# Peptides against a protein of PDB entry 3B8E: the designs that were tried, part 82

Target 1, 230 residues: chain A of PDB entry 3B8E
Amino acid sequence: PFLIFIIANIPLPLGTVTILCIDLGTDMVPAISLAYEQAESDIMKRQPRNPKTDKLVNEQLISMAYGQIGMIQALGGFFTYFVILAENGFLPIHLLGLRVNWDDRWINDVEDSYGQQWTYEQRKIVEFTCHTPFFVTIVVVQWADLVICKTRRNSVFQQGMKNKILIFGLFEETALAAFLSYCPGMGVALRMYPLKPTWWFCAFPYSLLIFVYDEVRKLIIRRRPGGWVE

## One batch from the design tools (peptide; made by RFdiffusion4, then SolubleMPNN)

Design b1_p15_8_s3 (from b1_p15_8, 11 letters changed)
Fold by OpenDDE base, seed 1:
Structure b1_p15_8_s3 (fold): chain B 230 residues (1-230), chain A 15 residues (1-15)
Amino acid sequence: as target 1 above (230 residues)
Amino acid sequence: KLEEEMKLARKLAKL
């Protein structure tokens, strides 16, 4: 997100506080939960991999897969960001290069895509209004990530949701997202303004995309063991 | 002021 902010010179899509909440709040418990996930039903049936060749290839492929998932997550966040700004009159093309004027407190007549003038205060309100939905979008996408990361090869439908820690992680990150989004004073303290419940659904297509992507990947791995996708 | 800003934010963001 921050790289695109710099490159495209768009208004800041995700604040520092929201980034910290993602890194420390939403990622930590899920990551721990994965360490305590039940072993795949087939792990004990697999022959030991060649520790020299298979490990490096698998680590590279896993890294690529997680990199791709991370990119889809970022795209989901940006989608939400662009939707909110577009609904407020700022079309994506108009946001390109707008940061300089956007962040200038002395410019109170920044025009949107429809010629409506926005004061600095109004612009900052809409910017901060994007931060919470962006964060929530990441959380919703992380649901899919956490679920798919339970297994390397088996479908989620085969492994099930037996890990109580995983369920707790999903609850915790969701509760944190709800707290940050709706608790009184969060707009003051964290510049995280409340959002409509409907904004939670904005990320669902991307969450589903990640889920489908990983299930397809795993299906390919199961059908073609030793393929370049494993 | 902040409550007004938040109300405005909700209105502006259609939230």
Scores: peptide ipSAE 0.055, ipTM 0.714, DockQ to the pose 0.014; fails the geometry check
Fold by OpenDDE base, seed 4:
Structure b1_p15_8_s3 (fold): chain B 230 residues (1-230), chain A 15 residues (1-15)
Amino acid sequence: as target 1 above (230 residues)
Amino acid sequence: KLEEEMKLARKLAKL
């Protein structure tokens, strides 16, 4: 997200605080889930025939999978961001390079895609209105990621302890999202303005895409063991 | 100012 913000010079899609909440709150749960999954896998697996190579391959696999999922999550967040800005008169093409003028408090006549002029205060309200739905989109997409992590290595039936950690993670992320979105004072403290309930549903297509992507990936792995998708 | 921003955000969120 931050890299695209720098490269495209678009208005800030996520506040620094929201990024920190994602990194510390939501990314920790998948990491913990993976750590427990690895520990359970190490308990259940006979000694790997080659512990160094099998560990390296597994780390590379995990890194690629997380990298790919992270990209889809970012795409989901940016989609929500662009939809909100488009609904407020700023088409995606118009946002490119707009950051400099957007963040300038002395420019009060920034035009949208329809020729409407926006004051600095109005622009910042729209920007902060994007932060909460972007965050919520990431959380909803992470639900799919967590469910996928549940199904990655073992049958759902073999994942007793993993299921508890996963459910706890889903609860924690959802509770955090609800707290940041609806708790009185969060709009003041974090500039996270409350969102319409409809914005929770904007992430669902991306959650489905992640789910389909992972199922297709698993299908390819099952059909072509040792392929590049591993 | 923030209360006005929040009021405006709520108004925009009703659109």
Scores: peptide ipSAE 0.056, ipTM 0.719, DockQ to the pose 0.013; fails the geometry check
Fold by OpenDDE base, seed 5:
Structure b1_p15_8_s3 (fold): chain B 230 residues (1-230), chain A 15 residues (1-15)
Amino acid sequence: as target 1 above (230 residues)
Amino acid sequence: KLEEEMKLARKLAKL
């Protein structure tokens, strides 16, 4: 998110407070929950690994997979951001390079894609209105991430949803997201303005994409043990 | 100012 903000000079898509809420709030309980996940049913059926080759390859492939998942999460957040701004009159192409004028408090006549003029205050309200849905999008995508992290090789359908602590983590991060989004005073305290309930659904295609991506990856690993996808 | 921003944000959130 931050790199695209610098390169494209777009209005800030994700606030510092929102980032802190992700790093300290929504990720902590899910991460702990993974420590209590049951071992894969086939762990004892795995062949001994070659310590010289298989360790390095597996570390690279795990790193690549998590990197790709992180990119899909970011894309989901940006999609929500662009949809909200487009609904408020700012088409994606018009946002490129707009940051300089957007952040200038002395410019009160920034035009949108339809010729409507926006004051500094109006622009900042729209910006902060994007931060909460971006955050919520990340949380909804994290549901898929947490579920896929249960196993490295087995399908989620094979492993099942038996970890009660993981289920608790999903409810906790969702409850935190709802609290930060809708609790009175959060707009004042954290600049997290309330969002329409409909914005929660904008992340669903990306959660599904991550889930399908990981299930396909795991399917390939099961069919081709020791392949380049492991 | 912040209260006015919040009122406007609530209006936008209903959109």
Scores: peptide ipSAE 0.024, ipTM 0.652, DockQ to the pose 0.013; fails the geometry check
Fold by OpenDDE base, seed 2:
Formats: structure tokens, C-alpha cells, sequence
Structure b1_p15_8_s3 (fold): chain B 230 residues (1-230), chain A 15 residues (1-15)
């Protein structure tokens, strides 16, 4: 997220507080739940055929999986960010390079994609309005990612959601997201403005696509063991 | 100001 913000010079998609809440609040329990579920699924109990090479491959595969999950979460968040800004008159192409004028408090006539002028205060309101939905979108995408990552090769439908730690993590993330989004004073204290309940659903099509893609991937792996898709 | 900002944010959200 932060790299795209710097490279594209777009309005800030995530506040410092939202980043801290992701890193310290939402990502910790899922990471623990995934570590536990990987340990339970006997994926790690297969003694590495070669302890040195297979540990390195497993660490690389875990690192790649976490890297991919993080990219998917960021993509989901940016999708919601662009949707919200587009609904407020700022199309994605128009946001490129806009940050300099966006963050200037003396410029009160920043035009949107439709020629409407926005004051600094109005722009900051819409910016802070994006922070909470971005955070919530990450949580919603994490639901799908956690369910997907539960099994490396088996379908979610075959193994079910029996891991109590995973379920607890999902509830904790959801409760935290609801608390930060709707608790009185969070808009003042954290600059996380409340979102409409409809924005919780903005990520669902994306999460569903990821889920379907991964189930198809797992199906291919099961039908063709040893293919390039492993 | 912040209540007005939040009211405006809620209004903008309703759009």
C-alpha cells in the first residue's frame, strides 16, 4: 500500500493508525492460526526427505504464501479505495499525481474527474473515509485467505473449519474491525470515520474470486500431482 | 468542526 502511494502519488489510502491496527491487531492472530493449522494438518510432520533442502523449501514456500496473502490483501484494499473515490467523483486515472495538490491546504479548487471543485476539508474527509473501509476490506479478504490457507492441497469443503484457533481469530478480527469502525469517538481519536454497512460487502466479490481461483488451483494440483502449479 | 466533518462524511457516505 505505502509503495503504491509513493510511486503513484495518490491520496493516502491508509492512515498510520490503520497500518498499526493491521500489523498489531489483525495480522497477528491470523498468522498464529495459520501456523497452528499448518502444524495440525501434518504438512510439517512429514519428515523432510532432506532436512536442509526441505526446510529451506518449506520456509521459502511459507514466505511466498505470506507474501502472496499480503499482496492479495493490498489489492482488495486498493479496490475498495478506488471504488469509494470513484463514487465521490475521483476516477483512478485522475488520482495519479494528485497527491501534491490534494495535500495542499491552500488549494481549495482541486477538480474531480467531473470538473467539481473540492475544498481541502472536503478532500480530507473523503480521504479519512477511505481509511476505515480499506481496513475492513483487509479483514474481509483475510477471512477468505485464512480459509484458503487452511489446506495446501485439499478443498475447504473436504476438510471443514474445525480449527478453533482459526475461528477465534476470524471472530477477533471481525470484532476489532467493528469496534474501530462503529465505536463512538473512533473518528475523533483515530481518524477512522464510520463506514456504511454496504462497504463491508465491497471486498466480497474479490474474496470470492480468490476463493474460486484457489479451489480450482487445488483441484488441478490434485488431478496433476507434480505440475508447475505446485 | 469534527462533528460537522463527521456529519459531512455521513452525508457523503449516503451519496
Amino acid sequence: as target 1 above (230 residues)
Amino acid sequence: KLEEEMKLARKLAKL
Scores: peptide ipSAE 0.023, ipTM 0.645, DockQ to the pose 0.013

Design b1_p15_8_s4 (from b1_p15_8, 9 letters changed)
Fold by OpenDDE base, seed 2:
Structure b1_p15_8_s4 (fold): chain B 230 residues (1-230), chain A 15 residues (1-15)
Amino acid sequence: as target 1 above (230 residues)
Amino acid sequence: DLEEIAKLARELARL
């Protein structure tokens, strides 16, 4: 998100405080919960890894976690961001290069895609209105990400949802997201303005995409062991 | 609606 903000010179899609809430708030308990996941039913039937060739964290796992899944998460966040700005008169193409004028307090006549002029205060309200739904979008996408991380090879339907700590983590991150989004004073304290409940659903297609993608991946691994997808 | 967001922002700023 921050790289696109710099390269495209768009208004800031995700605030620093929001990033800290993701890294220190919503991600911690879910990540810890994975340590308590039940072992895959076939783990003892696998050949021991070769410590010289097989890393626990290989380039494929890194590529999946930071490349593929991370890209889908970012796309989900940006989709929500662009939808909100478009609903407020700023089409995605118009946002390119707008940051300099957007962030200038002395410019009170920034035009949207329809020729409406926006004051600095109005622009900042819209910007901060994007921070909360971007955050919530990440949390909703993280539901799928956490669930798919339960197993390396087995389907989630084969593994089941028996880890009570993981379930608690999902509730905790969701409750924290709701608290940060709707608690009075969060707009002033964290620059996270309250979100209409409908915006929680904007991320659902991306969560479903991640889930389906990983289930298909795991299916391929089960059918073709030793393939490039493993 | 921008007016509702602006209204909510003003209500929050009064808190």
Scores: peptide ipSAE 0.005, ipTM 0.402, DockQ to the pose 0.013
Fold by OpenDDE base, seed 4:
Structure b1_p15_8_s4 (fold): chain B 230 residues (1-230), chain A 15 residues (1-15)
Amino acid sequence: as target 1 above (230 residues)
Amino acid sequence: DLEEIAKLARELARL
């Protein structure tokens, strides 16, 4: 999100404090929960990795985590961001290059896509109104990401949801997201304004997309062992 | 400024 903010010169889609809440708040407990995941049913039937050739973190894993799943997460967040700004009169094309004028406190006549003028305060309200739904979108997408990380090869339906700590992590990150979104004073403390409950559903298509993508990937791996997808 | 922003955000959240 921050890279696109710089490259496209768009209004800030996700605040630094909100990013810290993701990285330190919502993602840590779920990530730790994976250490308690049960081994895949076929793990002992697989050949041991060659410690001399097989890296724990390889290019394929990085490509999947950052290049594929991370891109779908970013797309989900940006979709929510663009929808909110469009609903407030700022179409995506109009946001390109707008950052400089958007962040200037002395410019109080920034026009939207419909010619309506926005004061600095009004613009900052809309910006901070984007931060919370973007954050919540990431959390909802993280549900799918966490669940798909349970297994490398087996379907989640084959593995099941037996890891109670992972289930706890899903509830914890959701509860934290709700707390940060709706607790009184969070708008002042974290610039996270309360969002309509409907915004939680904006991420669901992307969460589903991640889940379906990974299940299809795992299905391909199971049907074609040693393919480029593994 | 932040209180006014928070007030407006609450008003927008009610819409």
Scores: peptide ipSAE 0.017, ipTM 0.485, DockQ to the pose 0.013; fails the geometry check
Fold by OpenDDE base, seed 5:
Structure b1_p15_8_s4 (fold): chain B 230 residues (1-230), chain A 15 residues (1-15)
Amino acid sequence: as target 1 above (230 residues)
Amino acid sequence: DLEEIAKLARELARL
């Protein structure tokens, strides 16, 4: 998110406090829950790693986690961001390069795509209105990410949802997201304004995309063991 | 305190 903010010079899509809420709040318990996941049924059919050549975290795992899944998460967040700004009169093309004028408190006549003028205060309300739905989008996508991380090769349908700590993690991150989104004073304290409940559904296509993508990947691995997708 | 958290958060986001 921050890289695109710098390169495209768009209004800030995700606040720093919101990023901390993801890293320290919503991701911690889910990540710990994976340590309690049951071993895959085929674990004894895998060759032991070569301790001289094979790292626990290899380039394939990094590419998959940060390159593919992380990119889909970012796309989901940005989709929500662009939809909210478009509903408020700012089309995506108009946002390119707008940050300089957007962040200037002395400019009170920033025009939207329809020629409406926006004061600094009005612009900041819209910006902070984007932060909460972006955050919630990440949390909803993290549901799929956490579930797909239960297994490396087997389908989630083969593994099942028996890990009670993981289920607790999903409820915890969702409850925290709801608390941060709707608790009075969060707009002042965290720059997270309340969102309409409909914004929770904007992430669902991306969550489904991650889930389907990983299940297809795992299916390919099961059908072609030793392929470049492992 | 909130400004310091926001500053720390900005430093962490630079990482």
Scores: peptide ipSAE 0.009, ipTM 0.458, DockQ to the pose 0.022
Fold by OpenDDE base, seed 3:
Structure b1_p15_8_s4 (fold): chain B 230 residues (1-230), chain A 15 residues (1-15)
Amino acid sequence: as target 1 above (230 residues)
Amino acid sequence: DLEEIAKLARELARL
């Protein structure tokens, strides 16, 4: 999100405070819960790794976590961001290079894609209105990400949902997201304005995409052990 | 609906 904000000079899609809420709030309990996950049923059928040659965190794991899954998360957030701004009169193409004028408090006549002028205050309301749905989109995508991270090879349907701490983590992150989105004063404290409940559903296609993609990946690994996908 | 969100945002900003 921040890289595109700098490169494209668009209005800030996700605030620094919302990023901190993700990293320290919603992600912490789910991440810890993975330490309590049961071993995969086939783990005893795998050869032990060579501790000198086989890295615990390999390039493929990093590529999956940061490259593939992280990119889908970012796409989900940006989709929500662009939809909200478009509904407010700012088409995606019009946002390119707009940041400089958008962030200038002395410019009160920034035009949208339809020629409507926006004051600094109005623009900041719209910006902060985008932060909450972007945050919620990340949380909804994290549901799928956390579930797929339970296993390397086995399907989630084979592993099951027996980790009570992981289930608790999913409820905790969702409850925290709802609290941060709807609690009075969050607009002032965190620059997170409340969102319509319908925005929670905007991320569901991306969560489903992540889940299906990883299940297909794992299926390929099971059918072709030692392939380029493993 | 945008006006309602903006109104709600302004109300929350006053708290």
Scores: peptide ipSAE 0.011, ipTM 0.431, DockQ to the pose 0.014

## One batch from the design tools (peptide; made by RFdiffusion4, then SolubleMPNN)

Design b1_p16_1_s1 (from b1_p16_1, 13 letters changed)
Fold by OpenDDE base, seed 3:
Structure b1_p16_1_s1 (fold): chain B 230 residues (1-230), chain A 16 residues (1-16)
Amino acid sequence: as target 1 above (230 residues)
Amino acid sequence: LKELKKLAEELKKKLL
């Protein structure tokens, strides 16, 4: 979010404190849970990694995690952000370059895409209204990301959901997201205004997209071992 | 996978 906030000069899509809650709160238990995942059924058929030549994290794995999954996650969050701002009168094209005037407390007549004037206080309310749905969108997309990370090659349907710690992690991150979204005082403490329950569903298509994409990728790897898709 | 998740989290930090 912050890179696009700088590059596109758009209103802040996600607060810094909210980012810290993702990084330290919602992601940590799910990440630890993967250490307890059962080995893939074919792991003993693979040659041992050469510790001198083979890195644990290779460029291909970075490219996949960062370039594909991370990009889809960011797109999901930004989609939710743009939908909320569009519902409040700010079309995506109008947001480009708007940050300078948006963040200026002395400008109380910033026009939306329909010519409606917005005070500084009104603009900050709608900005902070975006933070919670963006956060929740990331959490919902993280469900898919965690599930697809259970295996490197086998389908999740072949591996199953036997890791109780992973299941606990999914509930923990969801419970934390609900707490941060609905607990009284979070608007003051975290600048996270209460989330309409409908916004939880806005991320579901992206979560499904990640899941389907990775299952298709794994299917291709199984059918064409040693291909460029590995 | 743990390192991947850590990297994905760091990337989420940067993209977020």
Scores: peptide ipSAE 0.000, ipTM 0.216, DockQ to the pose 0.019; fails the geometry check
Fold by OpenDDE base, seed 4:
Structure b1_p16_1_s1 (fold): chain B 230 residues (1-230), chain A 16 residues (1-16)
Amino acid sequence: as target 1 above (230 residues)
Amino acid sequence: LKELKKLAEELKKKLL
Protein backbone atom coordinates (compact mmCIF):
# COMPACT_ATOMS: atom_id res chain seq x y z
CA PRO B 1 0.00 0.00 0.00
CA PHE B 2 2.52 2.65 1.09
CA LEU B 3 4.85 1.98 -1.87
CA ILE B 4 2.04 2.65 -4.35
CA PHE B 5 1.11 5.76 -2.36
CA ILE B 6 4.65 7.08 -2.94
CA ILE B 7 5.15 5.88 -6.54
CA ALA B 8 1.74 6.83 -7.93
CA ASN B 9 1.23 9.85 -5.64
CA ILE B 10 -2.31 8.72 -4.81
CA PRO B 11 -4.29 9.52 -1.64
CA LEU B 12 -3.20 7.28 1.26
CA PRO B 13 -4.94 3.90 0.81
CA LEU B 14 -4.18 2.52 4.27
CA GLY B 15 -3.32 4.51 7.38
CA THR B 16 -0.38 3.78 9.67
CA VAL B 17 -2.70 3.00 12.58
CA THR B 18 -4.63 0.57 10.39
CA ILE B 19 -1.39 -1.15 9.37
CA LEU B 20 -0.46 -1.51 13.04
CA CYS B 21 -3.89 -3.01 13.74
CA ILE B 22 -3.20 -5.63 11.04
CA ASP B 23 0.38 -6.42 12.04
CA LEU B 24 -0.13 -6.44 15.82
CA GLY B 25 -3.87 -7.00 16.18
CA THR B 26 -5.41 -9.27 13.59
CA ASP B 27 -2.35 -11.24 12.40
CA MET B 28 -0.76 -12.14 15.74
CA VAL B 29 -3.15 -14.76 17.15
CA PRO B 30 -3.75 -16.44 13.77
CA ALA B 31 0.00 -16.68 13.14
CA ILE B 32 0.64 -18.19 16.60
CA SER B 33 -2.20 -20.65 16.04
CA LEU B 34 -0.29 -22.29 13.17
CA ALA B 35 2.29 -23.53 15.69
CA TYR B 36 -0.44 -25.77 17.11
CA GLU B 37 -1.53 -27.23 13.76
CA GLN B 38 -1.59 -31.01 13.49
CA ALA B 39 1.03 -32.62 11.32
CA GLU B 40 -0.09 -33.51 7.82
CA SER B 41 -1.30 -37.11 7.55
CA ASP B 42 1.43 -37.93 5.02
CA ILE B 43 4.34 -36.21 6.81
CA MET B 44 5.90 -39.55 7.79
CA LYS B 45 5.85 -40.59 4.11
CA ARG B 46 8.09 -37.66 3.13
CA GLN B 47 11.84 -37.66 3.31
CA PRO B 48 13.13 -35.49 6.14
CA ARG B 49 14.52 -32.16 5.03
CA ASN B 50 18.29 -31.92 4.98
CA PRO B 51 19.00 -29.43 7.79
CA LYS B 52 22.31 -28.45 6.16
CA THR B 53 20.92 -27.59 2.70
CA ASP B 54 17.18 -27.09 3.10
CA LYS B 55 16.07 -23.84 4.71
CA LEU B 56 12.88 -23.62 6.77
CA VAL B 57 12.12 -20.43 4.85
CA ASN B 58 13.22 -20.77 1.24
CA GLU B 59 12.75 -18.69 -1.91
CA GLN B 60 9.70 -20.77 -2.87
CA LEU B 61 8.00 -20.04 0.45
CA ILE B 62 8.85 -16.33 0.18
CA SER B 63 7.55 -16.31 -3.40
CA MET B 64 4.31 -17.97 -2.25
CA ALA B 65 3.84 -15.70 0.77
CA TYR B 66 4.87 -12.33 -0.68
CA GLY B 67 4.88 -12.82 -4.44
CA GLN B 68 1.59 -14.68 -4.87
CA ILE B 69 -0.69 -14.48 -1.85
CA GLY B 70 0.55 -11.07 -0.67
CA MET B 71 -0.04 -9.62 -4.14
CA ILE B 72 -3.61 -10.99 -4.23
CA GLN B 73 -4.21 -9.40 -0.82
CA ALA B 74 -2.83 -6.08 -2.01
CA LEU B 75 -5.00 -6.24 -5.15
CA GLY B 76 -8.05 -6.93 -3.00
CA GLY B 77 -7.34 -3.94 -0.78
CA PHE B 78 -6.65 -1.64 -3.73
CA PHE B 79 -9.79 -2.82 -5.50
CA THR B 80 -11.85 -1.80 -2.47
CA TYR B 81 -10.00 1.53 -2.30
CA PHE B 82 -10.57 2.36 -5.98
CA VAL B 83 -14.25 1.35 -5.82
CA ILE B 84 -14.89 3.64 -2.83
CA LEU B 85 -13.09 6.56 -4.44
CA ALA B 86 -14.85 5.99 -7.76
CA GLU B 87 -18.23 5.94 -5.97
CA ASN B 88 -17.22 9.31 -4.51
CA GLY B 89 -16.36 10.82 -7.90
CA PHE B 90 -12.62 10.04 -8.06
CA LEU B 91 -11.84 7.71 -10.96
CA PRO B 92 -8.57 5.72 -10.68
CA ILE B 93 -6.79 7.71 -13.40
CA HIS B 94 -7.63 11.00 -11.68
CA LEU B 95 -6.00 9.81 -8.44
CA LEU B 96 -2.56 9.61 -10.10
CA GLY B 97 -0.51 12.56 -8.89
CA LEU B 98 -3.42 13.92 -6.82
CA ARG B 99 -1.72 13.34 -3.41
CA VAL B 100 0.05 16.71 -3.31
CA ASN B 101 -3.17 18.69 -3.67
CA TRP B 102 -5.16 16.12 -1.68
CA ASP B 103 -2.96 16.50 1.41
CA ASP B 104 -2.73 20.30 1.16
CA ARG B 105 -4.88 21.85 3.88
CA TRP B 106 -5.04 25.19 2.10
CA ILE B 107 -6.52 23.81 -1.12
CA ASN B 108 -10.27 23.51 -0.57
CA ASP B 109 -11.32 23.21 -4.21
CA VAL B 110 -9.74 19.94 -5.39
CA GLU B 111 -11.86 18.74 -8.28
CA ASP B 112 -13.01 15.17 -8.76
CA SER B 113 -13.41 13.43 -12.13
CA TYR B 114 -16.76 15.19 -12.60
CA GLY B 115 -15.66 18.74 -11.72
CA GLN B 116 -17.07 18.64 -8.18
CA GLN B 117 -14.95 20.57 -5.69
CA TRP B 118 -13.86 18.95 -2.43
CA THR B 119 -12.74 20.72 0.73
CA TYR B 120 -9.80 19.38 2.72
CA GLU B 121 -12.13 18.04 5.40
CA GLN B 122 -14.32 16.27 2.86
CA ARG B 123 -11.27 14.70 1.20
CA LYS B 124 -9.93 13.44 4.53
CA ILE B 125 -13.30 11.91 5.38
CA VAL B 126 -13.26 10.01 2.09
CA GLU B 127 -9.64 8.94 2.67
CA PHE B 128 -10.36 7.68 6.19
CA THR B 129 -13.53 6.03 4.89
CA CYS B 130 -11.24 3.96 2.63
CA HIS B 131 -8.97 2.82 5.50
CA THR B 132 -11.59 0.72 7.31
CA PRO B 133 -12.81 -1.20 4.22
CA PHE B 134 -9.19 -1.79 3.18
CA PHE B 135 -8.47 -3.19 6.65
CA VAL B 136 -11.58 -5.40 6.62
CA THR B 137 -10.68 -6.59 3.11
CA ILE B 138 -7.29 -7.72 4.41
CA VAL B 139 -8.89 -9.52 7.38
CA VAL B 140 -11.36 -11.36 5.14
CA VAL B 141 -8.54 -12.37 2.79
CA GLN B 142 -6.49 -13.51 5.80
CA TRP B 143 -9.19 -16.07 6.59
CA ALA B 144 -8.27 -17.86 3.39
CA ASP B 145 -4.54 -17.34 3.98
CA LEU B 146 -4.67 -18.85 7.44
CA VAL B 147 -6.70 -21.83 6.25
CA ILE B 148 -4.38 -22.56 3.30
CA CYS B 149 -1.32 -22.26 5.56
CA LYS B 150 -2.50 -25.28 7.59
CA THR B 151 -0.86 -27.61 5.08
CA ARG B 152 1.87 -27.61 2.44
CA ARG B 153 0.60 -30.52 0.37
CA ASN B 154 -2.65 -31.95 1.70
CA SER B 155 -5.97 -30.32 0.89
CA VAL B 156 -7.68 -28.51 3.75
CA PHE B 157 -10.47 -31.04 3.27
CA GLN B 158 -7.98 -33.85 3.97
CA GLN B 159 -6.43 -32.09 6.97
CA GLY B 160 -9.73 -30.87 8.41
CA MET B 161 -10.36 -27.99 10.82
CA LYS B 162 -9.31 -29.67 14.07
CA ASN B 163 -7.04 -26.90 15.38
CA LYS B 164 -9.25 -25.13 17.92
CA ILE B 165 -6.66 -22.37 18.42
CA LEU B 166 -6.74 -21.58 14.69
CA ILE B 167 -10.55 -21.47 14.76
CA PHE B 168 -10.33 -19.17 17.77
CA GLY B 169 -7.85 -16.98 15.85
CA LEU B 170 -10.32 -16.62 12.95
CA PHE B 171 -13.04 -15.51 15.36
CA GLU B 172 -10.66 -13.21 17.25
CA GLU B 173 -9.43 -11.37 14.14
CA THR B 174 -13.02 -11.04 12.89
CA ALA B 175 -14.26 -9.76 16.25
CA LEU B 176 -11.37 -7.30 16.45
CA ALA B 177 -12.09 -6.11 12.90
CA ALA B 178 -15.75 -5.62 13.79
CA PHE B 179 -14.83 -3.81 17.02
CA LEU B 180 -12.42 -1.43 15.24
CA SER B 181 -14.96 -0.82 12.45
CA TYR B 182 -18.12 -0.25 14.50
CA CYS B 183 -17.15 0.78 18.04
CA PRO B 184 -18.14 4.40 18.77
CA GLY B 185 -15.15 6.74 18.81
CA MET B 186 -12.92 4.68 16.47
CA GLY B 187 -13.28 7.38 13.82
CA VAL B 188 -11.75 9.91 16.22
CA ALA B 189 -9.26 7.60 17.94
CA LEU B 190 -7.99 5.57 14.98
CA ARG B 191 -9.35 7.49 11.95
CA MET B 192 -11.31 4.35 11.10
CA TYR B 193 -14.73 5.54 10.04
CA PRO B 194 -17.78 3.25 10.18
CA LEU B 195 -18.04 0.59 7.51
CA LYS B 196 -21.16 -0.31 5.58
CA PRO B 197 -21.73 -4.05 6.13
CA THR B 198 -21.77 -4.59 2.35
CA TRP B 199 -18.01 -3.88 2.20
CA TRP B 200 -17.29 -7.12 4.07
CA PHE B 201 -18.47 -8.97 0.97
CA CYS B 202 -16.13 -7.03 -1.36
CA ALA B 203 -13.22 -9.22 -0.22
CA PHE B 204 -14.99 -12.58 -0.63
CA PRO B 205 -14.04 -13.07 -4.30
CA TYR B 206 -10.38 -12.59 -3.35
CA SER B 207 -10.60 -15.01 -0.43
CA LEU B 208 -12.21 -17.54 -2.73
CA LEU B 209 -9.53 -16.91 -5.36
CA ILE B 210 -6.75 -17.52 -2.83
CA PHE B 211 -8.41 -20.67 -1.54
CA VAL B 212 -9.04 -22.10 -5.02
CA TYR B 213 -5.55 -21.13 -6.17
CA ASP B 214 -3.88 -22.88 -3.25
CA GLU B 215 -6.07 -25.99 -3.50
CA VAL B 216 -5.21 -26.24 -7.21
CA ARG B 217 -1.52 -25.74 -6.37
CA LYS B 218 -1.66 -28.48 -3.73
CA LEU B 219 -3.52 -30.75 -6.15
CA ILE B 220 -0.76 -30.25 -8.74
CA ILE B 221 1.91 -31.00 -6.10
CA ARG B 222 0.11 -34.23 -5.14
CA ARG B 223 -0.20 -35.31 -8.78
CA ARG B 224 3.31 -34.24 -9.82
CA PRO B 225 5.70 -34.68 -6.88
CA GLY B 226 8.95 -32.75 -7.30
CA GLY B 227 7.45 -30.24 -9.73
CA TRP B 228 8.39 -26.55 -9.88
CA VAL B 229 5.14 -25.72 -8.06
CA GLU B 230 6.30 -27.37 -4.81
CA LEU A 1 -21.74 11.62 -2.07
CA LYS A 2 -24.77 13.12 -0.37
CA GLU A 3 -24.40 10.73 2.56
CA LEU A 4 -20.68 11.50 2.83
CA LYS A 5 -21.37 15.23 2.73
CA LYS A 6 -23.95 14.74 5.47
CA LEU A 7 -21.47 12.70 7.51
CA ALA A 8 -18.84 15.39 6.93
CA GLU A 9 -21.21 18.06 8.15
CA GLU A 10 -22.14 15.99 11.19
CA LEU A 11 -18.47 15.38 12.01
CA LYS A 12 -17.69 19.06 11.47
CA LYS A 13 -20.49 19.94 13.90
CA LYS A 14 -19.05 17.53 16.49
CA LEU A 15 -15.49 18.83 16.10
CA LEU A 16 -16.38 22.36 16.19
Scores: peptide ipSAE 0.000, ipTM 0.206, DockQ to the pose 0.048
Fold by OpenDDE base, seed 2:
Structure b1_p16_1_s1 (fold): chain B 230 residues (1-230), chain A 16 residues (1-16)
Amino acid sequence: as target 1 above (230 residues)
Amino acid sequence: LKELKKLAEELKKKLL
């Protein structure tokens, strides 16, 4: 998110406060819950790793986490951001380079894609209106990410949802996201304005995409052990 | 949430 904000000079898609709410709020309990996940049914049938050659964190795991899943998460957040701005008159192409004028308090006549002029206050309202749905989109995508992280090889359908701490983590992050989105005063305190309940569904295609992608990946690993898809 | 709010207010003061 922040790299695209710098490179494309677009209005800020995700505020620093919302990033902190993800890193310290919604991600903590889910991440801890993975330490309590049941061992895969075949883990004791695998050869022990060679500690000198087989790193716990290999280039392939980094590529999967940051290059694939992280990219899908970012695309989900940006999709929600662009849809909200387009519904308010700002088409994606018009946002390129707009940040300089967008953040200037003295410019009160920034035009949208339809020639409507926006005051600084109006622009900041729509910017902060994007922060909460972007945050919620990340939480909804994290449901799929957390569930796929339960196993490296077995399908989630084979492993099942037996980890009560993980289930609690999914409810906790969802309840925290709802609290931050709808509690009175969060717009003033955290610049997280209330969102329409329909925005929770905007991320569902991306969560489904992550889930299907990882289940297909795991299916390939089970059929072709030692392949490039590990 | 109180710590996040405090951090948010401190960051807000630095950015504004």
Scores: peptide ipSAE 0.000, ipTM 0.276, DockQ to the pose 0.019
Fold by OpenDDE base, seed 1:
Structure b1_p16_1_s1 (fold): chain B 230 residues (1-230), chain A 16 residues (1-16)
Amino acid sequence: as target 1 above (230 residues)
Amino acid sequence: LKELKKLAEELKKKLL
């Protein structure tokens, strides 16, 4: 999110407060829950990692986490962002380079794609209206991420959902996301304005895409051990 | 929430 904000000079798609709520709020309990996950059924059949040659974090894992899953997450968030701004009159092409004028408090006549003038206050309302849906989009995608992180090789259907702490983590992050989205005063405190319930569903295709993608990846790994996908 | 906001502003200042 933030890199595209800098490179494209678009209005801020995800606020720093919302980023902190993700990193420190929604992700902590789910991440800790993975420490309580049952080992994969084949873990004792795998060769031990050679500490001298095998990196714990390899290029494939970085590619998977940042290059694949992270890109799908970013696409999901940006899709939601662009749809909301387009519904408010700002087409994606018009947002390019707009940040400077958008963030200027003294410019109260920033035109949208339809020639409507927007005050600074109105622009900030629509910007902050994007932050909550982007945040919720990340949480919904993180459901898939957490579930796919249960195993490296086995299907989630083989591993099952026996980790009660992980289930609690999914509930906690969702409850926190709902609290931050709908609690009175969050718009003032966190710049997280109330979200239409329909926007929760905007991320579901991306969450499903990640899940399907990882299940296909794991299926390939199971069928072709030692492949470039592992 | 105030601390989170402060931390967010500090992070924003470091990134921007």
Scores: peptide ipSAE 0.000, ipTM 0.252, DockQ to the pose 0.020

